# Designs tried in a protein design run: peptides against a protein of PDB entry 3EFO. Part 47

Target 1, 262 residues: chain A of PDB entry 3EFO
Amino acid sequence: SQLADLYKSCETDALINFFAKSAFKAVLHQPLKVIREILVNQTAHMLACYRKNCASPSAASQLILPDSMKVLPVYMNCLLKNCVLLSRPEISTDERAYQRQLVMTMGVADSQLFFYPQLLPIHTLDVKSTMLPAAVRCSESRLSEEGIFLLANGLHMFLWLGVSSPPELIQGIFNVPSFAHINTDMTLLPEVGNPYSQQLRMIMGIIQQKRPYSMKLTIVKQREQPEMVFRQFLVEDKGLYGGSSYVDFLCCVHKEICQLLN

## One batch from the design tools (peptide; aimed at target 1 Y50 D67 K70)

Design b2_p18_4_s3 (made by RFdiffusion4, then SolubleMPNN; from b2_p18_4, 10 letters changed)
Fold by OpenDDE base, seed 1:
Order: sequence, then structure tokens, then C-alpha cells
Structure b2_p18_4_s3 (fold): chain B 262 residues (1-262), chain A 18 residues (1-18)
Amino acid sequence: as target 1 above (262 residues)
Amino acid sequence: VKIEEKREEDHVLLTFTP
């Protein structure tokens, strides 16, 4: 059907870019509450239409996502959780204005990375391979006290270290004997020169490639105060300022779809 | 809530369990 073909041709990253710019334009003349409701409704309606007209019969308790929109909900939730669409006293007007202007000028690839960061398990690197580590979901549940993770969203880069991260990796990256010796005030990794350090630098370089902004590096130790900033980029978790977890958002969308179809 | 994912031919099924 024509409708089925339409869904197959949909590009989630393009949709999110469109929704983001549309919403961020609308904030100038519509209440935030209305804008958020529209975004949720649009998400639910698109998925409800698919279920009704394109999808094979399935249990009402299940959420059906077409392949082209498999990650639409998670990105939509990230958009909804952006400070531009939140009215919290903890968020300055300047910060909202800044992020609004940034997104309004972003291309499809830029906005995708901005809303959903790359989170890479650096501790799993094989120095004998040219393979890049596969990104993991942006959630605390995917972190490990024994792990080292690199997070990037096109604007910021974080190197997160678990309290039990391997001393040999710490030595390889920072040229210090232990976790306690790592200086988190540094914004550049030392030139250690071993294969692991070189591979990490290569990965960081690849991430930085073709990005319009130079990403500042922040070193983050688990259980230290700056980790709170890092955790804000774990976008699938519950937001600090009232945003839903991805799971909660999916439940919300599912409920909305059911209401539309019943 | 736990989410279970099942891959179909052209779509994904998500099942929610407590």
C-alpha cells in the first residue's frame, strides 16, 4: 500500500530534526505544555496509524514499532527532555536560548547525535584490532564500576571511569598508577604513546571528525561531584528536572496509542 | 517495568512486564 511504502521510506533522524526545529520555533509563540503535548500526540498518532493500517495483528499489550521508526520514541523523549522545552527555575534563560539557537542550525546528523549521545565502552578495546567498540544504550544500567566509557554528543566529550576501572588501563591512558591519581581538571589526555592510548586517541579523533564544533573533554570519576553532569547525558534514564525515562515514555506512548485505537 | 523486544520481518514488538 501507499501508506506502507511511506513508513518504509521514513527516516527517524530527519523526523527528529524536523520536530525539534518546529518545536523550538513554536516556543516563541506557544506554551511549552502545548508544544510537549503536540509532540507526544504526533508520536502516538504515527504509531497508531501504522498499527491500524500496516501492522499485522498483535496483542494489545504490545507496542509495535515499524523498522523505520524503531528509535523514534527514544529520540522523541530526548527532545521532550531538552531544556528548551522545560520550564524549570534551575535552567537559566540563557541556557535555553543557547541550546535553541544551536539546534535551529543543526543538520540531521548533528541533531541526532546531540539528542542521543554516543556511549562507547572504551575498556573493551582490542589494541590488536581496528574495530571500533559498539555503542551502548545511554543508561546507567550499561555502565560498570570496572569500566571506562567515552560519551560524546557533538558538543561535549566525557571520559567516565568506574571506581574499579583496571589499573593497567588507567596507566595506559593517564600514566598514573591508580584511579585516585587521575587529575579530573585536565581537558586533554597525556601523550602516553602506548597502543591503548593511541587507539583511544584515534577513536576520539573519529568522533570529532565532521563535527561543526570542537568537543571539550571532561574527565569524570565515578562517585565524584562532576559525575552528576555526566549523568544528565544518560538520556534513557529519568531526567533530573522532570523528564521521563525511556521506559516510562514508551509506556506513555503505548497507552496513548491504545486510547486512539479503542 | 521490563521491556522485551521481539524482532519481526519488518517491525519490532515490545512487550511490557512488571
Scores: peptide ipSAE 0.533, ipTM 0.947, DockQ to the pose 0.859
OpenDDE base, seeds 2, 3, 4, 5: peptide ipSAE 0.531, 0.531, 0.522, 0.523; ipTM 0.946, 0.946, 0.945, 0.945

Design b2_p18_4_s4 (made by RFdiffusion4, then SolubleMPNN; from b2_p18_4, 11 letters changed)
Fold by OpenDDE base, seed 3:
Structure b2_p18_4_s4 (fold): chain B 262 residues (1-262), chain A 18 residues (1-18)
Amino acid sequence: as target 1 above (262 residues)
Amino acid sequence: VEILEEELEDHVALTFVE
């Protein structure tokens, strides 16, 4: 059917870009709560329509998503949790306005990265490989106290350090003997010159290369105050200020779909 | 949901391949 073809041809990245720009434009004349509700409803309606008109018969209790939109919910949740639509006290009005304007001009690739950050397990780097480590899902559950992670969303770059991160890696990256000696005020990694340091710098360079904005590096120690800011980029987790986890959001969407179809 | 989780895992892993 024409409708089925539409869903099959639809790219999640393009949809998120569209929804983001539409929502961020609406911020100028509609309450945030209304905008969020509209986005959830639109998501549910779209998925319900697919199930009703395109999907094979299935139990009502099952969530059926087309291949092209299977990851739509997670990105939609990221959009809903963005500081433009879900204001956070730690984010200034100016910063929210700035991000709104940025997104309004973002292409599809940029908005994808912006809403769902790239999170890389740096502690697993193979200095002999030119390949980037595989990104992990943006959740605290994927972090480890023994690990070091790099997060980037096209605007910000964070280097997160677990409290038990290997001293040898700390020495390799920062040229200091321990976690406690790391200066989190620095915005540039030192030129240590060992293979691990060089590899990390290369990775950071690759991440920066195709981005229109220069990402400032923020060093974050686990359990220190700045980590709270970092954790806001773990978009699959429950937000501190009313944002749902991905799992909770998925359940919510499923419930809405069921209500529409029953 | 579990199937979707696996797909998302793969998506995340592959999305940022340069």
Scores: peptide ipSAE 0.099, ipTM 0.734, DockQ to the pose 0.058
OpenDDE base, seeds 1, 2, 4, 5: peptide ipSAE 0.017, 0.092, 0.034, 0.048; ipTM 0.567, 0.706, 0.684, 0.693

Design b2_p18_5 (made by RFdiffusion4)
Pose (drawn by RFdiffusion4):
Structure b2_p18_5 (pose): chain A 259 residues (1-239, 243-262), chain P 18 residues (1-18)
Amino acid sequence: SQLADLYKSCETDALINFFAKSAFKAVLHQPLKVIREILVNQTAHMLACYRKNCASPSAASQLILPDSMKVLPVYMNCLLKNCVLLSRPEISTDERAYQRQLVMTMGVADSQLFFYPQLLPIHTLDVKSTMLPAAVRCSESRLSEEGIFLLANGLHMFLWLGVSSPPELIQGIFNVPSFAHINTDMTLLPEVGNPYSQQLRMIMGIIQQKRPYSMKLTIVKQREQPEMVFRQFLVEDKGGSSYVDFLCCVHKEICQLLN
Amino acid sequence: LELVSHHKSGDHWVYTFS
């Protein structure tokens, strides 16, 4: 009968999986604007209830989120940014219908990765003694002109190359000497390489391991290339609203529920 | 509104705005 126990026991990934499927089913029944509004308001409602009933007293300038829901807003914003709940500019209806379908079948492990892609820094890789590098936030702010990154959501795998990308690596991987020497349209498996091209292929394997679909590798050269598609998977950035924007929005309506 | 910072207090997270 205590609300504190309800919240202390929640799982964001499980909640996100439900909201996503619930919203994606509703796309075939209600205006998308109506669906997004329900999502945002339900999110503000859950948090406002915690604030007025469980949270110890705190200043109004603060937005209080339970531990169980620490990353719930970030993920909810990712759902709202997703092309299924978004619109016309680019992204075919065939792409929307397809993604809408893929999510309807997903387990928790799949939906977690689908809505929050995994961004791995590759240029800072420890050679032959690896075990998959620490992940980095899904934002352009964590990309470096000197860096090479791996981004995966379970369906796509992007190998991102910066402009000042170390030629040493571009050689040990693409077997070509320089950055401008790579052609994106040749997105096939590169072998050779002794320390790195192997350590990279090692992590590309480990990533695919538990994943049902074999991912489509897409190489991205930084500055003005296909990168426009890649930027979509940096779900923390604005690309809908940014993570911070959404957080700013939820607080407003939480306050509107004046308590 | 602008996000200033965040910290944990007890069993919840606090996000501070200006």

Design b2_p18_5_s1 (made by RFdiffusion4, then SolubleMPNN; from b2_p18_5, 8 letters changed)
Fold by OpenDDE base, seed 2:
Structure b2_p18_5_s1 (fold): chain B 262 residues (1-262), chain A 18 residues (1-18)
Amino acid sequence: as target 1 above (262 residues)
Amino acid sequence: LKLVSSRREGDSWLYTFE
């Protein structure tokens, strides 16, 4: 059917871009609460329509999405948790306005990265490989105390270090003997010159490439105060200001769909 | 509800809750 074909051809990244810009435009003339409700309703209605008209029958306990929209919920949840759509007093008007303007000018690829960052386990790097490490899901559950991770969303870049990150890697990256010696005030990695350092710098360069904004590097030590900022970019986790985890949002969407169809 | 699994089935993706 035409409808089935429509869902098959759906481009989630384009949809998210559209929803983001629509929502951020609506901020000027609608309450944030209403905007969030609209986004959730639209998501539920789209997926309910698919279940009703396109999807093969499945159990009521199952949430069904077209394959093309597999990641729609996670991106939608990220959008809902964006500071522009949050009515928290902790978020300054300037920050809200700044991010709003940024997203309003973003292309599809930019907004996709913005809402769901790349999280790369750089502690697993093969210095002999020219390939980027595979990104992991943006959740604390994917971090390890022994690991070193690079996170980038097109605007910010973080290098997160576990408290038990290998001293040899720390030495390789920072030219210091231990985790405790890392200076988190630095915004640039030192030119250590060893293969690992060079590869990391290459990766950072690749990530920065073709991005419209220069990403400032923030060094983050696990269990230090600045890690709280970093954790906000672990978008699949529960948000600081009451935003849902990805799993919670999936449950929410499922319930809404069931309500629409029952 | 608890998410227990996710998988592809044909042109669809399924999340199973219990």
Scores: peptide ipSAE 0.621, ipTM 0.955, DockQ to the pose 0.948
OpenDDE base, seeds 1, 3, 4, 5: peptide ipSAE 0.610, 0.615, 0.605, 0.612; ipTM 0.954, 0.954, 0.953, 0.954

Design b2_p18_5_s2 (made by RFdiffusion4, then SolubleMPNN; from b2_p18_5, 11 letters changed)
Fold by OpenDDE base, seed 1:
Structure b2_p18_5_s2 (fold): chain B 262 residues (1-262), chain A 18 residues (1-18)
Amino acid sequence: as target 1 above (262 residues)
Amino acid sequence: LKIVSERREGDAVLIDFS
């Protein structure tokens, strides 16, 4: 069917870019609450239409996502949690204006990375391999106290270190003997020159490649104050200012679809 | 609701809730 073909051809990254720009344009003439409601409604309607017209019959307790939209909910939730669409006094007008303008000029690839960061477990690096580690989901549940992770969203880059991260890796990256000796005020990694350090720098270079903005590096120690900022980029978790977790949003979308169809 | 399981079936991803 025409609808089935449409869903097969859909690209989530393009959709999110469209929705983001549409929403951020609408901010100038519509209430934020209305904009958020429209986004949720559009998400639910698209998925309800698929369930009704394209999907095979399934239990009411089961959410059905077309393959092309399997990650649409998580991206939509990230959009909804963006400061541009929130009315919290803790968020400055300047910050809202800045992020709005940034997204309005972003291409599809840029907005995808912006809304859902890349999180890499660099403690798993194999210096004998040229392969990059596979990205993990952006949630605290995917972090480990023994791990070291690199996060990037096209604007910011974070190097997160667990409290029990391997001393040998710390030495390899920072040329210091322990976690306690790491200086988090640094915005650049030292050029230690060992294979692990070189590989990490290469990965950082690859991430920075073809990005329109130079990402500032922030070194973050687990359980230190700056980690709070880092955790805001774990977009699948509950937001600081009332934003839903990915799981909560999925449940919300599922309920709305059920309401539309039943 | 909570997510019980996720699986692929054809061109769709199925998420079970409880």
Scores: peptide ipSAE 0.377, ipTM 0.907, DockQ to the pose 0.937
OpenDDE base, seeds 2, 3, 4, 5: peptide ipSAE 0.367, 0.210, 0.359, 0.368; ipTM 0.902, 0.821, 0.898, 0.903; seed 3 fails the geometry check

Design b2_p18_5_s3 (made by RFdiffusion4, then SolubleMPNN; from b2_p18_5, 8 letters changed)
Fold by OpenDDE base, seed 2:
Structure b2_p18_5_s3 (fold): chain B 262 residues (1-262), chain A 18 residues (1-18)
Amino acid sequence: as target 1 above (262 residues)
Amino acid sequence: LKLVSSRREGDHWLYDFE
């Protein structure tokens, strides 16, 4: 059917870009609560239509996503949790305005990265490989106290270090003997010159390539106060200001779809 | 509702809730 073909050809990244810009435009003349509700409703409606008209029969207890929209819910949840759409007093008007302006000018690729960061396990690097490590899901569950992770969303770059990060890697990256000696006030990695350091710098360079903004590096130690900022970018987890986790959002979407179809 | 599993089936993904 034509609808089936439409869903197969759907570009989720483009859709999210559209929704983001539409929502951020609407912020100027509609209440945030209404905007969020509209986004959820639109998401549910699209998926309900797929279930009704395109999907093979399935149990009512199942949520069905076409391949093209597999990541739609997670991105939508990220959008909903963006500071622009939040009315929390902890978020300054300036910050909301700033991010709004940024997104309004973002292309599809930029907005995709912005809403769902790359989280790379740096501790797994093979110095002989020229390939980027495979990204992991942006959740605390994917972090390891023994690990070192690089997170980037096109605007910010974080190097997160577990409390039990290997001293060898710490020395390789920072040229210090231990986790405790890492200076988190630094925004640049030292020029250590070993293969591991060089590869990490290469990766950072690749991530920075073709991005319109220079990403400032923030070094984050696990269990230190600044980690709270980093955790906000673990977008699949529950948000600091009451935003839903990815799983919770899936449940929400499923319920709404069921309501539309029943 | 609780998400209990997910899998790919053909050209779509199924998420099971209970």
Scores: peptide ipSAE 0.595, ipTM 0.952, DockQ to the pose 0.929
OpenDDE base, seeds 1, 3, 4, 5: peptide ipSAE 0.590, 0.587, 0.593, 0.593; ipTM 0.953, 0.951, 0.953, 0.952

Design b2_p18_5_s4 (made by RFdiffusion4, then SolubleMPNN; from b2_p18_5, 10 letters changed)
Fold by OpenDDE base, seed 3:
Structure b2_p18_5_s4 (fold): chain B 262 residues (1-262), chain A 18 residues (1-18)
Amino acid sequence: as target 1 above (262 residues)
Amino acid sequence: LEIVSERREGDSWLIDFR
């Protein structure tokens, strides 16, 4: 059908960009609560329409999305959890203004990365491979105390180190003997010169390539205070300031769709 | 609700809840 073809051709990243800019523009003259409700409502209506007109019949306990929109909910939740759309006093006006302006100027690719960061398990690097490691979901559940992860959202880059990170990798990256010896005040990795170090630097270079902003590197040790900032970029987890987890948001959307159709 | 599974079925993406 014509409608089915429309959904199939949908570019979710473009939609998210549009919704983000529309919402962030509306912040100037509409209550945040209303804006959030509109976004959720629009999401539910789009998906309800698909379920009603395009999808095969399915159980009430099943959420059905167009394949082209399979990531729409997670990105929408990220948008809803952005500080610009949150009414928490802990978030400064300056921070809201800053992020608002940033997003208003972002292209589709920029906003996609901004709302959902790349999280790469660099402890699994194959020094002989020319390919980047497969990104993992942005959730604490995907981290490991034995792991080392690189996170990037186009503006910031974090190197997260588990408390039990392999000493060999620590030595390879930082040229220090242990986790405790890592200096988290550094913004540049040392040029150790071994294959692992070079591979990591290559990956960082690829991530930085063609990005409009230079991403500052922040070294983060697990269980240290700065990790709290890092964890805010684990966007599938529950937000610090009232935002939902990805799972909770999916449930919310599912419920609303069912209400629309029943 | 919890996610039980996620999968592709034709042109649709299915998420099962419990």
Scores: peptide ipSAE 0.569, ipTM 0.937, DockQ to the pose 0.898
OpenDDE base, seeds 1, 2, 4, 5: peptide ipSAE 0.559, 0.559, 0.558, 0.550; ipTM 0.934, 0.933, 0.936, 0.933

Design b2_p18_6 (made by RFdiffusion4)
Pose (drawn by RFdiffusion4):
Structure b2_p18_6 (pose): chain A 259 residues (1-239, 243-262), chain P 18 residues (1-18)
Amino acid sequence: SQLADLYKSCETDALINFFAKSAFKAVLHQPLKVIREILVNQTAHMLACYRKNCASPSAASQLILPDSMKVLPVYMNCLLKNCVLLSRPEISTDERAYQRQLVMTMGVADSQLFFYPQLLPIHTLDVKSTMLPAAVRCSESRLSEEGIFLLANGLHMFLWLGVSSPPELIQGIFNVPSFAHINTDMTLLPEVGNPYSQQLRMIMGIIQQKRPYSMKLTIVKQREQPEMVFRQFLVEDKGGSSYVDFLCCVHKEICQLLN
Amino acid sequence: EAEEEEVRELIEEALEAA
């Protein structure tokens, strides 16, 4: 009967999986704007209820989120930015219908990765003694012109190369000497390499491990290349609203529920 | 009271569905 117990026991990934499927089913019944509104308001409502009933007294300039829901807003914003709930500019209906379908079948492990891609820094990789590098936030702010990154959501795998990308690596991986020597349209498996091209292939394998679909590798050279597609998977950035924007929005309506 | 009931039902429904 206590609300504190209800919140202390929640799981964001499980909640995100439900809201995604619930919204994706509703796409075949209601205007998308109506679906998005329900999602945002339900999100503000869950948090406003916690604020007026469980949270110890705190200043109005603060937005209080339970531990169980620390990253719920970030993921909810990712759902709202997803092409299934978005619109026309680019992204075919065939792409939307397809993604809408893939999510309807997903388990928690799949939906967590689908809505929050895994961004791995590759240029800072520890040679032959690895075990998959620490993940980095899904934002361009964590990319470096000197860096090479791996981004995966379970369906796509992007190998991102910066302009001032160390030629030493571009050689030990693509077997070619320089950055401008790589052709994106040749997105096939590169072997050779003794320390790195192996350590990279190792982590590309470990990532695919628990994943049902074999991911489509897509190489991205930084500055004005295909990168436009890649930017979509940096879900923390604006690309809909940014993470911070959405957070700013939820607080407004939470306050509107004046308490 | 009604809002607490709604929030409880929504969270329980989402966790059961998951």

Design b2_p18_6_s1 (made by RFdiffusion4, then SolubleMPNN; from b2_p18_6, 10 letters changed)
Fold by OpenDDE base, seed 3:
Structure b2_p18_6_s1 (fold): chain B 262 residues (1-262), chain A 18 residues (1-18)
Amino acid sequence: as target 1 above (262 residues)
Amino acid sequence: SSELEEVKEFLLSAMEAS
């Protein structure tokens, strides 16, 4: 059907870009609560329509998503949890205005990365390979106390270090003997010169490449206060200011879809 | 039917605007 073809032609990144710009435009004229409700309703109606008219016959209780929208819920949740739509006390009015304007001018690729960051397990790097490590889901469950992770969303870059990060890697990256010696006030990694350091710098360079904005590096130690800022970028987790986890949001969307189909 | 058309219009608009 024409509708089925339309769903097949959709792309989640394009949809999120559209949703984001539409919502961020509406911020100036509508309450945030209303905007969030509209986004959820639009998502539910769109997915319910597919379930009703395009999906293969199955139980109404089964969540069936178009292939093009399998990850739409996670991105929509990221949008709903963004500081422009969900105000946070630590985010100033100017910062919210700045982010709003940035997104309004972002292309599809930029907005996709902005809403769902890239999280790389740096501790798994093979210095003999030029391949980038595979990104992991943006959740605390994917972190390890023994690991080192690089997070980037096109505007910010974080280097997260577990409390039990390998001393060898700490030495390789920071040229200090232990986790405790790492200075988190620095925004640039030292030029240590060993293969691991060079590989990490290469990865950081690749991430920065083709991005319109320079990402300042923030070094984060696990269990220190600044880690709370980093955790806000773990977008699949439950937020501290009313944002849902991905799983909870997915359940919410599913419930609304079922209600629409009853 | 009206809802179907609304969804269709929305998707078309979204894809064209992106």
Scores: peptide ipSAE 0.172, ipTM 0.812, DockQ to the pose 0.723
OpenDDE base, seeds 1, 2, 4, 5: peptide ipSAE 0.157, 0.069, 0.157, 0.153; ipTM 0.805, 0.718, 0.804, 0.801

Design b2_p18_6_s2 (made by RFdiffusion4, then SolubleMPNN; from b2_p18_6, 11 letters changed)
Fold by OpenDDE base, seed 3:
Structure b2_p18_6_s2 (fold): chain B 262 residues (1-262), chain A 18 residues (1-18)
Amino acid sequence: as target 1 above (262 residues)
Amino acid sequence: SSELEEVRQFLLDAMKAS
């Protein structure tokens, strides 16, 4: 059917870009709560329509998503949890306004990365490989106290260090003897010159490549105060200020779809 | 039917804007 073909032709990144710009425009004229409700409603209607008209017959309780929208709920939850739509005290009004304006001008690729960051396990780097490490899901469950992770969303770059990060990696990256000696005020990594340091710098360069904005580097130590900011970029986790985890959001969407199909 | 057309139009608009 024409509708089925339409769903197949859709791309999640394009949809999220459209949803984001529409929602961020609406911020000027509608309450945030209403905007969030509209987004959830639109998501549910799109998915319910597919389930009703395009999907193969299956159990009513089963969540059936179009292939083109398998990750739409993930990104939609990220959009709903963005500081423009969900106010957070740690984000100033000016910062929210700035992010709103940025997104309004973002292309499809930029907005997708903005809403769902890239999280890379740096502690697993192979200095002999030219490939980037595989990204992990943006959740605390994917972090480890023994690990070092690089997070980037096109605007910000974070280097997160577990409290039990390997001293040899600390030495390799920062040229200091231990975790405690790392200066988190730095915005640039030292040029230590060893293969690991060079590889990390290369990765950071690749991530920065083709991005329209220069990403400031923030060094984050686990269990220190700045980690609270970092954790807000773990978008699949439950937010501190009313944002749902991805799992909870998926359940919410499923419930609403079922209601529409009753 | 109306809901179906609304979804169709929305998807078309989204695709056009992208």
Scores: peptide ipSAE 0.260, ipTM 0.848, DockQ to the pose 0.722
OpenDDE base, seeds 1, 2, 4, 5: peptide ipSAE 0.017, 0.211, 0.221, 0.107; ipTM 0.485, 0.829, 0.833, 0.734

Design b2_p18_6_s3 (made by RFdiffusion4, then SolubleMPNN; from b2_p18_6, 11 letters changed)
Fold by OpenDDE base, seed 2:
Structure b2_p18_6_s3 (fold): chain B 262 residues (1-262), chain A 18 residues (1-18)
Amino acid sequence: as target 1 above (262 residues)
Amino acid sequence: SSELEEVTKFLLEAMAAS
């Protein structure tokens, strides 16, 4: 059907870009609560329409998403949790304005990365491979105290180190003997020159490639104060200033879809 | 039918705008 073809042709990154810009434009003349409700409603309606008209017959209790929108809910949740759409006093007006302006000018690829960062397990790097490590879901559940992770959202880059991260990797990256010796005030990795360091730098370079902004690197030690900033980018988790986890949001959307279909 | 039309229009708009 024409509708089925339409859904197949949709791209989540394009949709989220559209939703974000539309919402951020609306912020100027509509209450944030209304904007959030509209976004959720639109999401539910799109998915309900697919379920009703395009999906194979299945139990109503099952959440069936088109392939093109399998990750739409997670991106929508990220959008809903963005500071621009939150009316929390902890978020400065300047910060809202800044992020709003950024997103309003972002292309599809940029906004995709902005709303859902790449989280890469650096501790699993194969120094003999030129391929990027497979990204993991942006959740604390995917981190490990023994791991080292690189997070990038097109604007910021974080190198997160677990308290039990391998000393040999720390030595390889920072040329220091242990976790305790890592200087988190550094914004550049040292030129250690070993294969692991070179591989990491290459990865960082690839991530930076074709991005409109030079990403600032922040080195984050687990359980130190800067980690709280880092954790805000674990977008599938519950946000610091509110907002649902992805799981909770998905349940919410599912409920609304069911209501629309009943 | 109206809902279908609205969704269709929205999707088309979204895709065109992106």
Scores: peptide ipSAE 0.176, ipTM 0.811, DockQ to the pose 0.745
OpenDDE base, seeds 1, 3, 4, 5: peptide ipSAE 0.075, 0.084, 0.068, 0.153; ipTM 0.747, 0.738, 0.745, 0.803

Design b2_p18_6_s4 (made by RFdiffusion4, then SolubleMPNN; from b2_p18_6, 8 letters changed)
Fold by OpenDDE base, seed 3:
Formats: sequence, C-alpha cells, structure tokens
Structure b2_p18_6_s4 (fold): chain B 262 residues (1-262), chain A 18 residues (1-18)
Amino acid sequence: as target 1 above (262 residues)
Amino acid sequence: SSELEEVRKFLLEAMEAA
C-alpha cells in the first residue's frame, strides 16, 4: 500500500530532526507540558496507525514497530528529556535558549548525534586495528568501574574513567601512575606517544571530523562531582530533572498505542 | 480514515522538510 511504502521510506534521523525543530519552535507559543503531550501523542498515533493498517496480524499486546522507526522511541525520549522541553527551575533560561538555537540550525546528522550520543568503550581498544570500537547504549548499565569510555554528542566530548580503571591504561593515556593523579582540569590529552595514546587521539580526531563545532574535552572521574554532568548524557537512564528512562517511556508509548487501538 | 490521512499528511510533511 501507499501507506506502507511511506513508512518504509521514512528515516528516524529525519523525523527526529523535524520533531525537534517543530517542538522547539512551538516553545515560543505553547506550554512545555502541551508540547510534550503532543510529541507523545504524535508518536503513538504514527505507531498505532502502522500497527492497524500496515503490520501483519499479531497479538494486540505486542508492540510492533516499523523497521524504519525501530529506534524512533529512543530518540523521541531523548528529545522529550532535552532541557528545552523540561519545566525545571534547575535549568537556566540561558541554557534552554542556547540549546534551542543550536538545534534549530542542526542538520539531520547533527541532531541525531546530539540527542543520542556516541559512547565508546575505550578500554577495549585494539591498537592494531584501524576500526573504531563499537558504540554501546547510553546507559550506566553499560559502564564499568574497570572501564574507560569516550562520549561525544557533536558539541561535547567526555572521557569517563572508572574508579578501577587499569593503571596501565591510565599511564598510557595520561602518563600518570594512578587514577588519583589524573588532572580533570585538562581539556587536552597529553601526547604520550605510545600506541594506545595515539589510537585514542586518532579516534577523537575521527569523531571530531566533519562536525561543525569543536568539541571540548572534559575528563570525568567516576564518583566525582563532574560525573553528574556526564550522567545527563546517558540518555537511556532516568534523567536528573524528571525525564523517564527509555524502558519507562517505551511502556508509556505502548500503553498509549493500545488505548488508540481499543 | 481521517486519522489515516492525518498521519499520511504528517509523514509527508516531515519527509519533505528534511
């Protein structure tokens, strides 16, 4: 059907870009609560329409998503959890205005990365490989106290270090003997010159490549105060300012779809 | 039917805007 073809032709990155810009434009004229409700409603209607008209018959309780929108709920939740759409006093007006303006000018590729960061397990680097490590889901559950992770969203870059990060990797990256000796005030990694350091620098360079903004590097130690900022980019987790985890959001969307189909 | 057309319109609009 024409509708089925339409769903197949959709791209999640394009959709989320459109949703984001539409929502952020609406912020000027509508209450944030209404905007969030509209976004959830639109998501549910799109998915319910597919389930009703395009999907193969299945159990009513089963969540059926079109292939083109398998990750749409993930990105939609990220959009809903963005500071621009959150009604929290802890978020400054300046920060909201800044992020709003940024997104309003972002292309499809930029907005996708902005809403769902790339999280790379740096501790698993193969110095003999030219390939980037496979990204993991942006959740605390994917972190480890023994691990080192690089997070990038096109605007910011974080290097997160677990409290039990391997001393040899710390030495390789920072040229210091232990976790405690790492200076988190630095915005540039030292040029240690070993293969691991060079590989990490290469990865950082690749991530920065073709991005319109220079990403400032922030070094984050686990259990230190700045980690709170880092955790805000673990977008699948429950947000500090009231945003739902992805799991909770998915349940919410599923419930609304079921209501529409009853 | 009306809902279907609304979804069609919305998706088309989103795709054209991209």
Scores: peptide ipSAE 0.226, ipTM 0.844, DockQ to the pose 0.752
OpenDDE base, seeds 1, 2, 4, 5: peptide ipSAE 0.193, 0.083, 0.095, 0.089; ipTM 0.829, 0.715, 0.727, 0.722

